# Peptides against a protein of PDB entry 9IZ0, part 124

Target 1, 345 residues: chain A of PDB entry 9IZ0
Amino acid sequence: ITCLGSNGHTYKQLVKGGNDDLRQDAVMEQVFEQVNGFLRSYRKTSQRNLSMRTYKVIPLALKTGVIEWVQDTIPLGEYLDSAHKVYHPKEWSLSTCRKLIAEKQMEDLETRLKVYDLVCRHYRPVFRHFFLESYADPVQWFTTQTNYARSTAVASVLGHVLGLGDRHGQNILIDKTSGEVIHIDLGIAFEQGKKLPVPECVPFRLTRDVVDGMGITGVEGVFRRCMEFTLETLRREEDSLLSVLEVLRYDPLFSWLISPLRRMKKQKMQLENFNQPESGNITTDASRDPKIQRNNVSGESEAERAILKVRQKLSSTLSVEASVGELIRIAQDPSYLALMFCGWS

## One batch from the design tools (peptide; made by RFdiffusion4, then SolubleMPNN)

Design b2_p15_7_s3 (from b2_p15_7, 6 letters changed)
Fold by OpenDDE base, seed 5:
Structure b2_p15_7_s3 (fold): chain B 345 residues (1-345), chain A 15 residues (1-15)
Amino acid sequence: as target 1 above (345 residues)
Amino acid sequence: PLPEALKKLLEIANS
């Protein structure tokens, strides 16, 4: 829908209807705005303009709302697929890589590592080209690449702390003007990504292409330092952040669990990305509601576990540097990336 | 690995 604002400007808005809990997205965006307040309050984060990029979500009903259309963005995965075809036309297609990883999904770690390495050799990183293509001026290039690394660092820390899942290349937008990342589709939080058919085993997305976009320094520059300053700020504001999350514990409409419908939708989308469209009329007889035993885990007990897990991630048991170092290590570890749906790009 | 001199320059540029 295009709406005319009171200021005479036309705003494109996405009306989303269906099974996506736009209230969960709206709540996560409110948490990000509070975190952005904390990041503005501390010198180390404010002097670097560290923020989680947000977008407006207006829930209208339980399953209907308006999402702000983020202008001048591209999905990371869309850019990477297009750029890979241009820069590496002799390498494997994304579909070939996905197929090979899927065919080995049930195999042991050693077999999955061998296939991951094979895919990595036939699908090289290209995301550095986004900055080189888009910005002919060296100052603009450097500024935008720095903004990307800063934005990715904030999103990585906050995504780990809040346990954001489903961080695939279509749920990460790149702002073509600033180079900042915008995370969308926030309906998998508090480590519910571990309950997906392909469990998420990394703290955040730090694939080879995500690193290639950071330029010659990779993770060992702006990115690492901005992660450290972000985590330092979140540790200082632990009680404030937990107080924001406690408000959600008492919201009867906030879902701390992935909905069975959303899980099934993600299952189908994962399977459809592997199956060529065999034109088989699978009449989805939607009538077999599997009696998922409602284990009456009260929503309160899930909220309490989620908040406890956030507190554990903010623990000062390790230094900020040691904690960030371990997160970066795990997020880049082939033993974890080989287990992911798309860990190579 | 980045040269230590380049790390220091990048630390200064991001300070």
Scores: peptide ipSAE 0.022, ipTM 0.506, DockQ to the pose 0.014
Fold by OpenDDE base, seed 4:
Structure b2_p15_7_s3 (fold): chain B 345 residues (1-345), chain A 15 residues (1-15)
Amino acid sequence: as target 1 above (345 residues)
Amino acid sequence: PLPEALKKLLEIANS
């Protein structure tokens, strides 16, 4: 829809209706705004204008809301699929890569690593071209690439700390004007991505294309330093961040658990993305998964575990540099990426 | 004097 603002400007808005609880997204956006407050208050992050890019979510009902349509954006995955066809027309299609990974999903790690390596050799990074194509001015090019690396660093730290899941290329928008990343579909948080049919094993998305967008320095420069400053800020503001999360513990509308319906929807989307024919008889009566029934662990105990896990991620036991170094290592580790739904790009 | 564009690039690179 297009809305006329009180300022006389027209804003495009996305009306989402159906099965997605936009309240989860709205709550996570509120957490990001609080974190942006911390980033503005701390000298090292404020000097770099570090922020999590946010968007407005207005929940209208239980399953309906209006989302701000971020103008001049493209999904990372849409750009990458298009760019791979242009720059590497002789390489494998994204669908071929997905199929090969899916066919080996139940195999051992060694087999999955071999297939991941094979896919990586036939689907090379292209995200550097986003900046080269979009910005003819060298200053604009460099500014935008830097903004990308900075925003990706903030999103990576926050994504890890808050345990954001479902960070695939369609849930990451790129602002074509600023180069900033915008994370969308925030309803898989607090490590609930590990409960997906394809478990998320990485702390954040740091695939080869995500790194290729950082330019020749890759992770070794603006990205690493901005992760360090962001984590240092969050460690400093631990009590403030935990206090924000404790408010959510008492919100009866906030779900600390992935809903069975959302899990099934994501499972279906994963299967569709693999072009696996629906073997029509997986009417797995998800109501009868005896594991879902036994974990009537009170929503309070899940919230407590989630908050404890956030606290553990903010622990000062390791230096900021060591913690960031380990996160970057894990996020790029083929042994984790080979297990992911789309770890190669 | 470095061109203002180069100063901005250096500020951004050092930031």
Scores: peptide ipSAE 0.035, ipTM 0.585, DockQ to the pose 0.012; fails the geometry check
Fold by OpenDDE base, seed 1:
Parts: C-alpha cells; structure tokens; sequence
Structure b2_p15_7_s3 (fold): chain B 345 residues (1-345), chain A 15 residues (1-15)
C-alpha cells in the first residue's frame, strides 16, 4: 500500500497478511535499534558509523502487519541470479545448481562436498559487479563497497550472536544508494534455523558472492576489522544486551521457537522449488499430524536457553580476533556450505 | 601529494 504521511510525503508500505509472525520481526528490529545505540556509544564503532540497518515493522495483529518499504533496494539473490546470467552466460543456471545439490541432500558429506565443488566450478561469483556497474566514480565505488563490508560485518556478528536463521539471498537486501545490507524476515532467531528441514550450520552467510562484494581484500580488509570492533562492542555491552533480551522473555507474543506452521511452509517452499508441476493429484492427506511430542519445554525454558547461548557467544574466553577468525573460518567452511540449500553463492 | 580522491579513499579505508 502507499500511505500519505502527515508531512505530505507518500510512503510505500508492504502489508504482509499470512503466516509470518511480524511481531518477531518487530522485536528483532527493536533489538537492532538497541545494538545500534551501543555501536554509536563506542568509539571504535561510532567513528566507522557501524550499524545494523533497520526498517519499521508495525504488527497489527498476530500474523498481520505493516512493513516499511525500503526504497532503492534489491534482494541479493535477485541481483546475483540476474548478474550471473549476464557475466557468466555459459555457466549453469541457478535451477541446475539447486537441483544437483538437492539430489544429493541425503548423501554423505564426501558426496555432498564433491557436488558442491562441481557447482562452484560452474557457478562463479559475480557480486563484485554490483559495485563496478552501479558506481562510475571511484570514490563512490570505494565508499559503497566499504559500506557493504561494514554493514555485512555488523550483520554477521549480530546474526551470529542472536542466532538469526533463514539468511538466504531473498532475505538480504542491498541498498543501491549506500551499498549497505538490510536483513529482512527475522522470524527465525535464537538458532531455530538448526530446526529447519535443511539445518543451518553456518554462523552467518559468508558465501563466495558475499565475499566477492568485499573487493580484492575479501574478508581480510574492512570486514574482519569491523567484525572485531562489533564483537568488542557487544562484549562490552553484554549486560545491556542480555537485559534487552530478558524483556523479551516476558513478551507472551514473542516465540522463542519456530512455529510448526512456519517450518512446514519453509519445507513446502523448499520442495515446490524442486517439483516441476507434475499434475499428479497427490492428495497429500494432511491428516498425518505428526504427533509432535509436546515436549512441554516451557517457553520460559527456551528463552533461558536462548539467553544462555547469547551469553556463551559473547564469552571473553577467546580474544575478539580469535573469535572472529573462527567465525569467518566456519562461515566459509565447505563442509558447512555444502550442507546448505544455497551455499555456493 | 596524493590526489584528493586518494586521500578520501584512504580516510574511508582507515576509518
């Protein structure tokens, strides 16, 4: 919808109606605003203007709300699919790559690694071209690429700490003006991505295309340093961050667990992307309600476990540099990327 | 003297 503001400006707004719990998005955006406060208060992060990009989410009802339309953005996955067709027209299609990975989903790690490597050889990174084609001025090019690396670093640390899941290329927007990343669809948090049909094994998205956008230094430039400064800030503000999360423990509308409906919807979307519409009337008798053993894990016990896991991720047992180094290593490990739905780009 | 563009790039890279 387009709303006319009291200031006479028209704002595009996305009305989401459906099964998406916009309350969870709104709560995560509030957490990001608090974290942005910490990043502004700390010299090492404030001098770099480090922030998690936020958008306004107004939950109107359970599963209904208004999302601010982020103008001048593109989904990372939409850009990458389009750019790959332009720059590598002789390489495999995204659909071919997806098919090959899915056909091996039930195979051993060695087989999955071989298929992942094969896909990687036939689907090369292109995200560097976003900056090269969008910005003719060298200063603007370098500024936007730097902003991308900075915003990706903040989002990577914060996404790891909060256990943000479902970080596929359609849930990451690129701001065409600043080069910053905007994370959307925040309904999988606190490591609930590990409970998806294809479990998320990486701390954040650091695929070959995500790295390609960082330019010639890759992860070893602005990105690593900004991850370190962000993690240092979050460790300093641990008690403040945990206090913000404790408020969510008492929000009866906040789901610490992925809803079975959302899990099933994500499962169907993963399967439907592989099924060509063979017109076979598979009456999926929806009557097999799997007896989800209601492990009466109280929502409180899940909140407590989530907060404990955040505290563990903020532990000073390792240096900031060692912790960031390990996160970058794991996020780029082929043994984890080969297990993802789309780990090659 | 570094071109002013290169100074800005270095400021951005070091910031």
Amino acid sequence: as target 1 above (345 residues)
Amino acid sequence: PLPEALKKLLEIANS
Scores: peptide ipSAE 0.029, ipTM 0.580, DockQ to the pose 0.012
Fold by OpenDDE base, seed 2:
Structure b2_p15_7_s3 (fold): chain B 345 residues (1-345), chain A 15 residues (1-15)
Amino acid sequence: as target 1 above (345 residues)
Amino acid sequence: PLPEALKKLLEIANS
């Protein structure tokens, strides 16, 4: 739909219907706005304009809502598939890589590592080309690549702390104007990604292409430093962040658990994506939600456990530098990436 | 060699 704003501008809006609970996305966007307040209040993060990019979500019902259409964006996965065909036309297709990983999904770690390494040799990173091809001016190129590294650092820290899951290439948008990342489909949070049919084992997405977009310094520049400043801010504002999450504990509409329906939908999409390139057509099967009696007692215990895990991730037991160093190490570890659905790009 | 303007931007971004 197109809406006329009170400012006289027309805004495109996506009406989403189906099995996606847009209330989860709206709540996570509210948490990001509060965190953006903390990032603006702290000198080290404010001087760098560090923020989690947000989008407007208006939930209308359990399965329907209006999402702000983020203009001038592209899904990371869509860009990478297109760019890989241009820059590496003799390498394997994304479908070939997915098939080889899938065929070995039930094998041991050693076999999965060998297949992952083989895929990585035949599917090389290309994301640096996004900045080189989109920005002819060297100052604009450098500014946009810096904005990408900064926004990815903020999203990586927040993604880890809040336990954001389902961070595949279609759920990460790139702003073509600023180079900033925009995370969408926020309904898998508080480590519920570990309950998916293919468990998520990394704290955030830091694949070879995500690193290639940071330029010649990779993680050892703007990215690492901005992760450190973001984590320092979140540790300082721990009580404020926990107070925001405690409000969600008492929200009867918020779900601390992945729904069985959402789990089955993600399973179906994972299985279908082994055979086809990621067509962004999320087939909303209009399956009637069984009235899952939310046993309130299980939801409250899981909320408390989620808040305790957030507190543990904000612990000052390790330095900011040591904590960020370990997160970067784990997020790039082939032993975890080889177990993921698409850990090679 | 990176242009001197780009080196200054690198210093600012890495500060």
Scores: peptide ipSAE 0.028, ipTM 0.595, DockQ to the pose 0.013

Design b2_p15_7_s4 (from b2_p15_7, 6 letters changed)
Fold by OpenDDE base, seed 1:
Structure b2_p15_7_s4 (fold): chain B 345 residues (1-345), chain A 15 residues (1-15)
Amino acid sequence: as target 1 above (345 residues)
Amino acid sequence: ELPPALKKLLEAAEK
């Protein structure tokens, strides 16, 4: 929808209806704005204008809300699919790669690694072309690539600390003007991505295309240093961040658990992408409600565990450099990426 | 190794 503001400006807004709890997005955006306060207060992060890009979310009802339309953006996955067809027209399609990975989803790690490597050889990174195509001026090219690396570093640290899940290429927008990343669909947080049918095992998305967008330095340039400065800031502001999260513990509208409905919807979307409609009347007798053992883990006990896990991630047991080094290693480890739904791009 | 000119640009963008 387009809304006319009281200032006479027209704002595009996305009305999202359906099964997505926009309250979780709104809460996470509030957490990001508090973190942006910490990043602005610390010299090493403020000098670099480090921030998590935010958008306004107004929850109107249980499953309905208004999202600010982020102008001049593209989903990372949409760009990558289109660019891959242009730059590598002889390589495999995204659908072929997805099919091969899923056909081997139940196989051992060794088999999955072999399939992942095979897919990687037939689906090469292209995200560097986003910056080369969009910016004819070398200064603008360099600035936007730097902004991308900075923004990705902040989002990677914060995404790890808060345990953001479902970080696939459709849930990451690229701002075409600044090169910054905008994370959307924040309804899987506090490591609830590990409860998905395909468990998330990486701390953040650092696939080959995400790295290719950083240019010739890859992770060893602006990205690593900005991760270090961001983590240093979050460790300094640990008590402030934990206090913000404790407020959410008492929000009766905030779900620390992935909803069974959202889990089932993600499961169906993962399965339906593989079922070509063979017209077989599989009467899915929906009557086998798996007895979800309600482990009567109170929402409070899940909040407490989530906050404890955030505190553990902010631990100063390792240096900032060692912690960031380990996160970057794990996020790029083929043994984890081969287990992901889309770890190759 | 990064070209020296690119290294200087990176160091300048980090200020």
Scores: peptide ipSAE 0.009, ipTM 0.430, DockQ to the pose 0.014; fails the geometry check
Fold by OpenDDE base, seed 4:
Order: structure tokens, then C-alpha cells, then sequence
Structure b2_p15_7_s4 (fold): chain B 345 residues (1-345), chain A 15 residues (1-15)
């Protein structure tokens, strides 16, 4: 839809109807705005204009809402798929890579690592080209690449701390004007991504293409330093952040758990992204209601565990540098990326 | 050398 603002400007808005609980997204955006307050208050982060890019979510009903349409954006995955076809037309298709990873999903780690390495050799990083294509001016190129590395660093720390899941290339938008990342579909938080059929094993998305966008310095430049400053700010503001999360503990509308429906939808989307031709009539009697034993872990016990996990991630037991170093290591570790749905790009 | 199972997958992906 197009809305006329009170300022006389027209804004495009996305109306989502369906099964997605936009309240989760709206709450996470509110948490990001609070964190942006902390980032603005701290000298090391404010001097760098560090922020989590936010968007407006207006829930209208249980499963319907209006989302701000972020102008001049592209999904990371859409850009990468297009760019790989242009720059590496002799390499494997994204569908081929996905198929090979899926066909080995149930195999041992050694086999999965071999397949991941093979896919990586036939699907090379291209995301550096986003900046080279989009910005003819060297100052604009450098500024946007810097903004990308900064915004990715903030999103990586927040994604880890809040346990954001489902961070695939379609849920990460790139602002074509600023180079900033915009994370969307925030309904998998507090490590609920580990409960997906393909568990998320990395703290945040730091795939080869995500790194390639940082330019020649990769993670060792602006990205690492901005992660460190962001984590230092969040550790300083631990009590403030935990207080924000405690308010959510008492919100009867906030879901600390992934809904079975959302889990099934994500499972189906994972399976549909594998162009397995529907081989015929296995009437798998889907009438086996998975008696997901609702372990009657009260929603309160899940909230408490989630908040405890956030506190643990903000622990000052390790230095900021050591903590960030370990996060960056894990996020790039082939032993984790080979286990992911799309760890190669 | 690629494991035989991986070689079969490669040959199936190149078809």
C-alpha cells in the first residue's frame, strides 16, 4: 500500500497477512531502538554512528500488520544469486549447491565438510561487487562499505546476544544508499533457531559473501572493532538491556518460543528450496500429529532461561576482544557452516 | 581424490 504521511510524503508499506506473528518483530524492533539509545550514549559507539537499522512494524491483528517498506533495499540473497550468475557463470547454481548440502544433511561431519568445501570451490564470493557496481565515487564506495561493515558488526553482536535465528540472505536487506544491513523477520529469537529442523549453529551470519562485502581487510578492519565497541556498550548497559527484556517476560503477547506452525512453515520452506521434484504418491499419513510433548515448561521458565542466556553472553569473564575473536572464529568455522542450510554464501 | 559418493553427486550435478 501507499500511505500519505502527515508530512505530505508518500510512503510505501507492506501489508503482511498470513501466519506470521508481527508482534514478535515489533517487540524486537523496540529492543533494537533501546539498544540504539545505548549505542548513542556511549562515546566509542556514538562517534562511529553505530546503530541497528530498524523499521516500523504495526501489528493490526493476531497475524496481520503493516511493515514499513524500506526503500532502496535489496535482499542480500537476491543480490548474491544475481551476482554469482554474472561474475561466475561457469560455477554451480545456488540450487545445485543447496541440493548437495541437503543430500548430505544426515551424514557425518567429515562428509558434510567435504561437501561444504566442494560447494565453496564451485560457488565463490561475489558480494564485494555490490559496492564496486553501486558506487562510482571512491568516497561513496568507501563510506558505504564502511557503513556495511559497521551495521553488520552491530547486527552480529545483537544477533548473538538476543539469539536471533533465521538469518538467511532473504532476511537481511542491504540499503543501496547507505550500504547498511537491515534485519527482517525477527520472529526467531532467544536461540529458538537451534530448534529448527536445520539447527542454527553460528552466533550470527558471517559467511564468505558477508565477509567479501567488507573488502580486502575482511573481518580484521572496521567489522571487528565495531563488534568490540558494540559488545563493550552492551556489557556496560547489561542491567538496562536485561530490564527491557524483563518487561517482555510479563508481556502475555510476547512469545519466547517458536510456534509449532512457524517451525513447520520454516521446515516446509527449507524443503521447498530444495527443488526435489515431487516424486509420486507417498501419502505419508501426515495424520501423525507429532505429539510434541509440550513439556509443560511454563512460558515463564523459557523467558527466565532466555534472559539468563543473554546475561551469560554479556559476561565480562572474557575480554571484549577475546569474546569477539571467538564469535568471529565460530561464525566462520567450516565445522559450523557445513551444518547450516546455506553456510557457503 | 573425491570420495566415490561425492564423485557421484558431482557427476549428477554436472548433468
Amino acid sequence: as target 1 above (345 residues)
Amino acid sequence: ELPPALKKLLEAAEK
Scores: peptide ipSAE 0.005, ipTM 0.374, DockQ to the pose 0.035
Fold by OpenDDE base, seed 2:
Structure b2_p15_7_s4 (fold): chain B 345 residues (1-345), chain A 15 residues (1-15)
Amino acid sequence: as target 1 above (345 residues)
Amino acid sequence: ELPPALKKLLEAAEK
């Protein structure tokens, strides 16, 4: 739909219907706006304009809402598939890589690591080319690559702390104007990604292409320092952040658990994406909700457990530098990435 | 105290 704003500008809006709980997205966007308030309050984060990029979500019903159309964006996965064909036309296709990983999904870790290494040698990173292609001016190139590293650092810390899952290349948009990342589809949070058919084992997405976009310094430049400043700010505002999350404990509509239907939908999409190139919007019209009696007692216990995990992730037991160092190490560990659906890109 | 925006979102979700 197109809406006329009170400022006389027209805004495109995406109407989303189906099994996606847009209330979870709207709540997570409000948590990000509160975190952005904390980031603006501290000199180290405010001087760098550190923020989680947000988008407007208006839930209309349990399964229907309006999402802001983020103009001048591209999904990371769409860019990477296209760029890989241009820059590495003799390397393996994304479908070939997916097939080889899938064929070994039931094998031991040693076999899966060997296949992951083999895939990585035949599917090289290309994301540095996004900045080189999009920005002919050296100052714009450097500025946008810096904005990318900064926004990725904020999203990585916040995604780890909130346990954001389903961080595949289609759920991460790149702003072509600023180079900033925009995370979408926020309905897998509080480590519920570990309950997917392919469990999520990394704290955030830090694949080879995500690192290649940071330029010559990789993770050791702007990215690491901005993760440290973001985590320092979140540790200072721990009580404020926990108070924001405690609100969600009392929301009977907020699901701290991944729904069986969403789990089945993600399972089906994962299986279909092994056999076909990513063709567009699979609107699986699964019209029959079984009335799952949500025992309220189970939801409150899972909310409490989620808040306790957030508190544990904000613990000052380790330095900010040591904590960030360990997160970066785990997020890049081949022993975790080889177990993921698409850990090579 | 709840952030006013979050409180409004919850109150709108209960309706």
Scores: peptide ipSAE 0.000, ipTM 0.345, DockQ to the pose 0.023
Fold by OpenDDE base, seed 3:
Structure b2_p15_7_s4 (fold): chain B 345 residues (1-345), chain A 15 residues (1-15)
Amino acid sequence: as target 1 above (345 residues)
Amino acid sequence: ELPPALKKLLEAAEK
């Protein structure tokens, strides 16, 4: 829809209807706005304009809301599929890679690592080309690549701390004007993704293509330093951040549990990422609900556990540099990436 | 004031 704002400007908005509760997304955007306040308060982060890109979410009802339409964006996964066909036309298709990973999903880690390595050799990174093809001016190229590395660093720290887990390429938008990342569909937070049939194993997405977009320095340049400055800021503002999360503990509109509908949707999306739509009527006989033990975990007990995990992730037991170093290591570990639906790009 | 389109959406969500 297009809405006329009180300022006389027209805004395009996405109306989301159906089974999606947007209240959780709206709350996560509010948490990011508070974090952006913290990032503006400290010289090291403010001087670099470090921020999580936010978008407006207005929940209208339990299943209906309005989302800001982010102009001049492309989903990361859409760009990567298109660019890979252009720059590496002799390599394997994304469908071939997905099929091969899916066929070996039930195999041991050693077999899955061999398959992941094979896929990686036949599907090379291309995301560097986004910056090279979009920006002919060297200053604009360098600026946008720097903005990408900075925004990815902020999103990676927040993704870890708030337990957003693996952000797949359709939930990460690239701003074509700034090079910044925009995370969408925030309906799974506080490590709830680890409770999925295929668990989210990484602290944030740091695949080969995500790294390739950082340019020649990869993670060892702007990205690492901006992660460090972001984590340093969050550690200083721990009490402020925890106070924001404690308000959510008592918010009856915030669900600390994955709704059955969101769980089913993410499970379906996981299965669809393995299965190209062969036009076979998979009558998913919804009747075999595996007895997922309804652990009678009260929403309050999950909230307390989530806040405790955030506190643990903000612990000063390790230096900022050591903590960031370990996060980068884990996020790039083939032993985790080989377990993902699309860990190779 | 909410735009007329948003009013209609709210009225449709209250039904």
Scores: peptide ipSAE 0.000, ipTM 0.297, DockQ to the pose 0.023

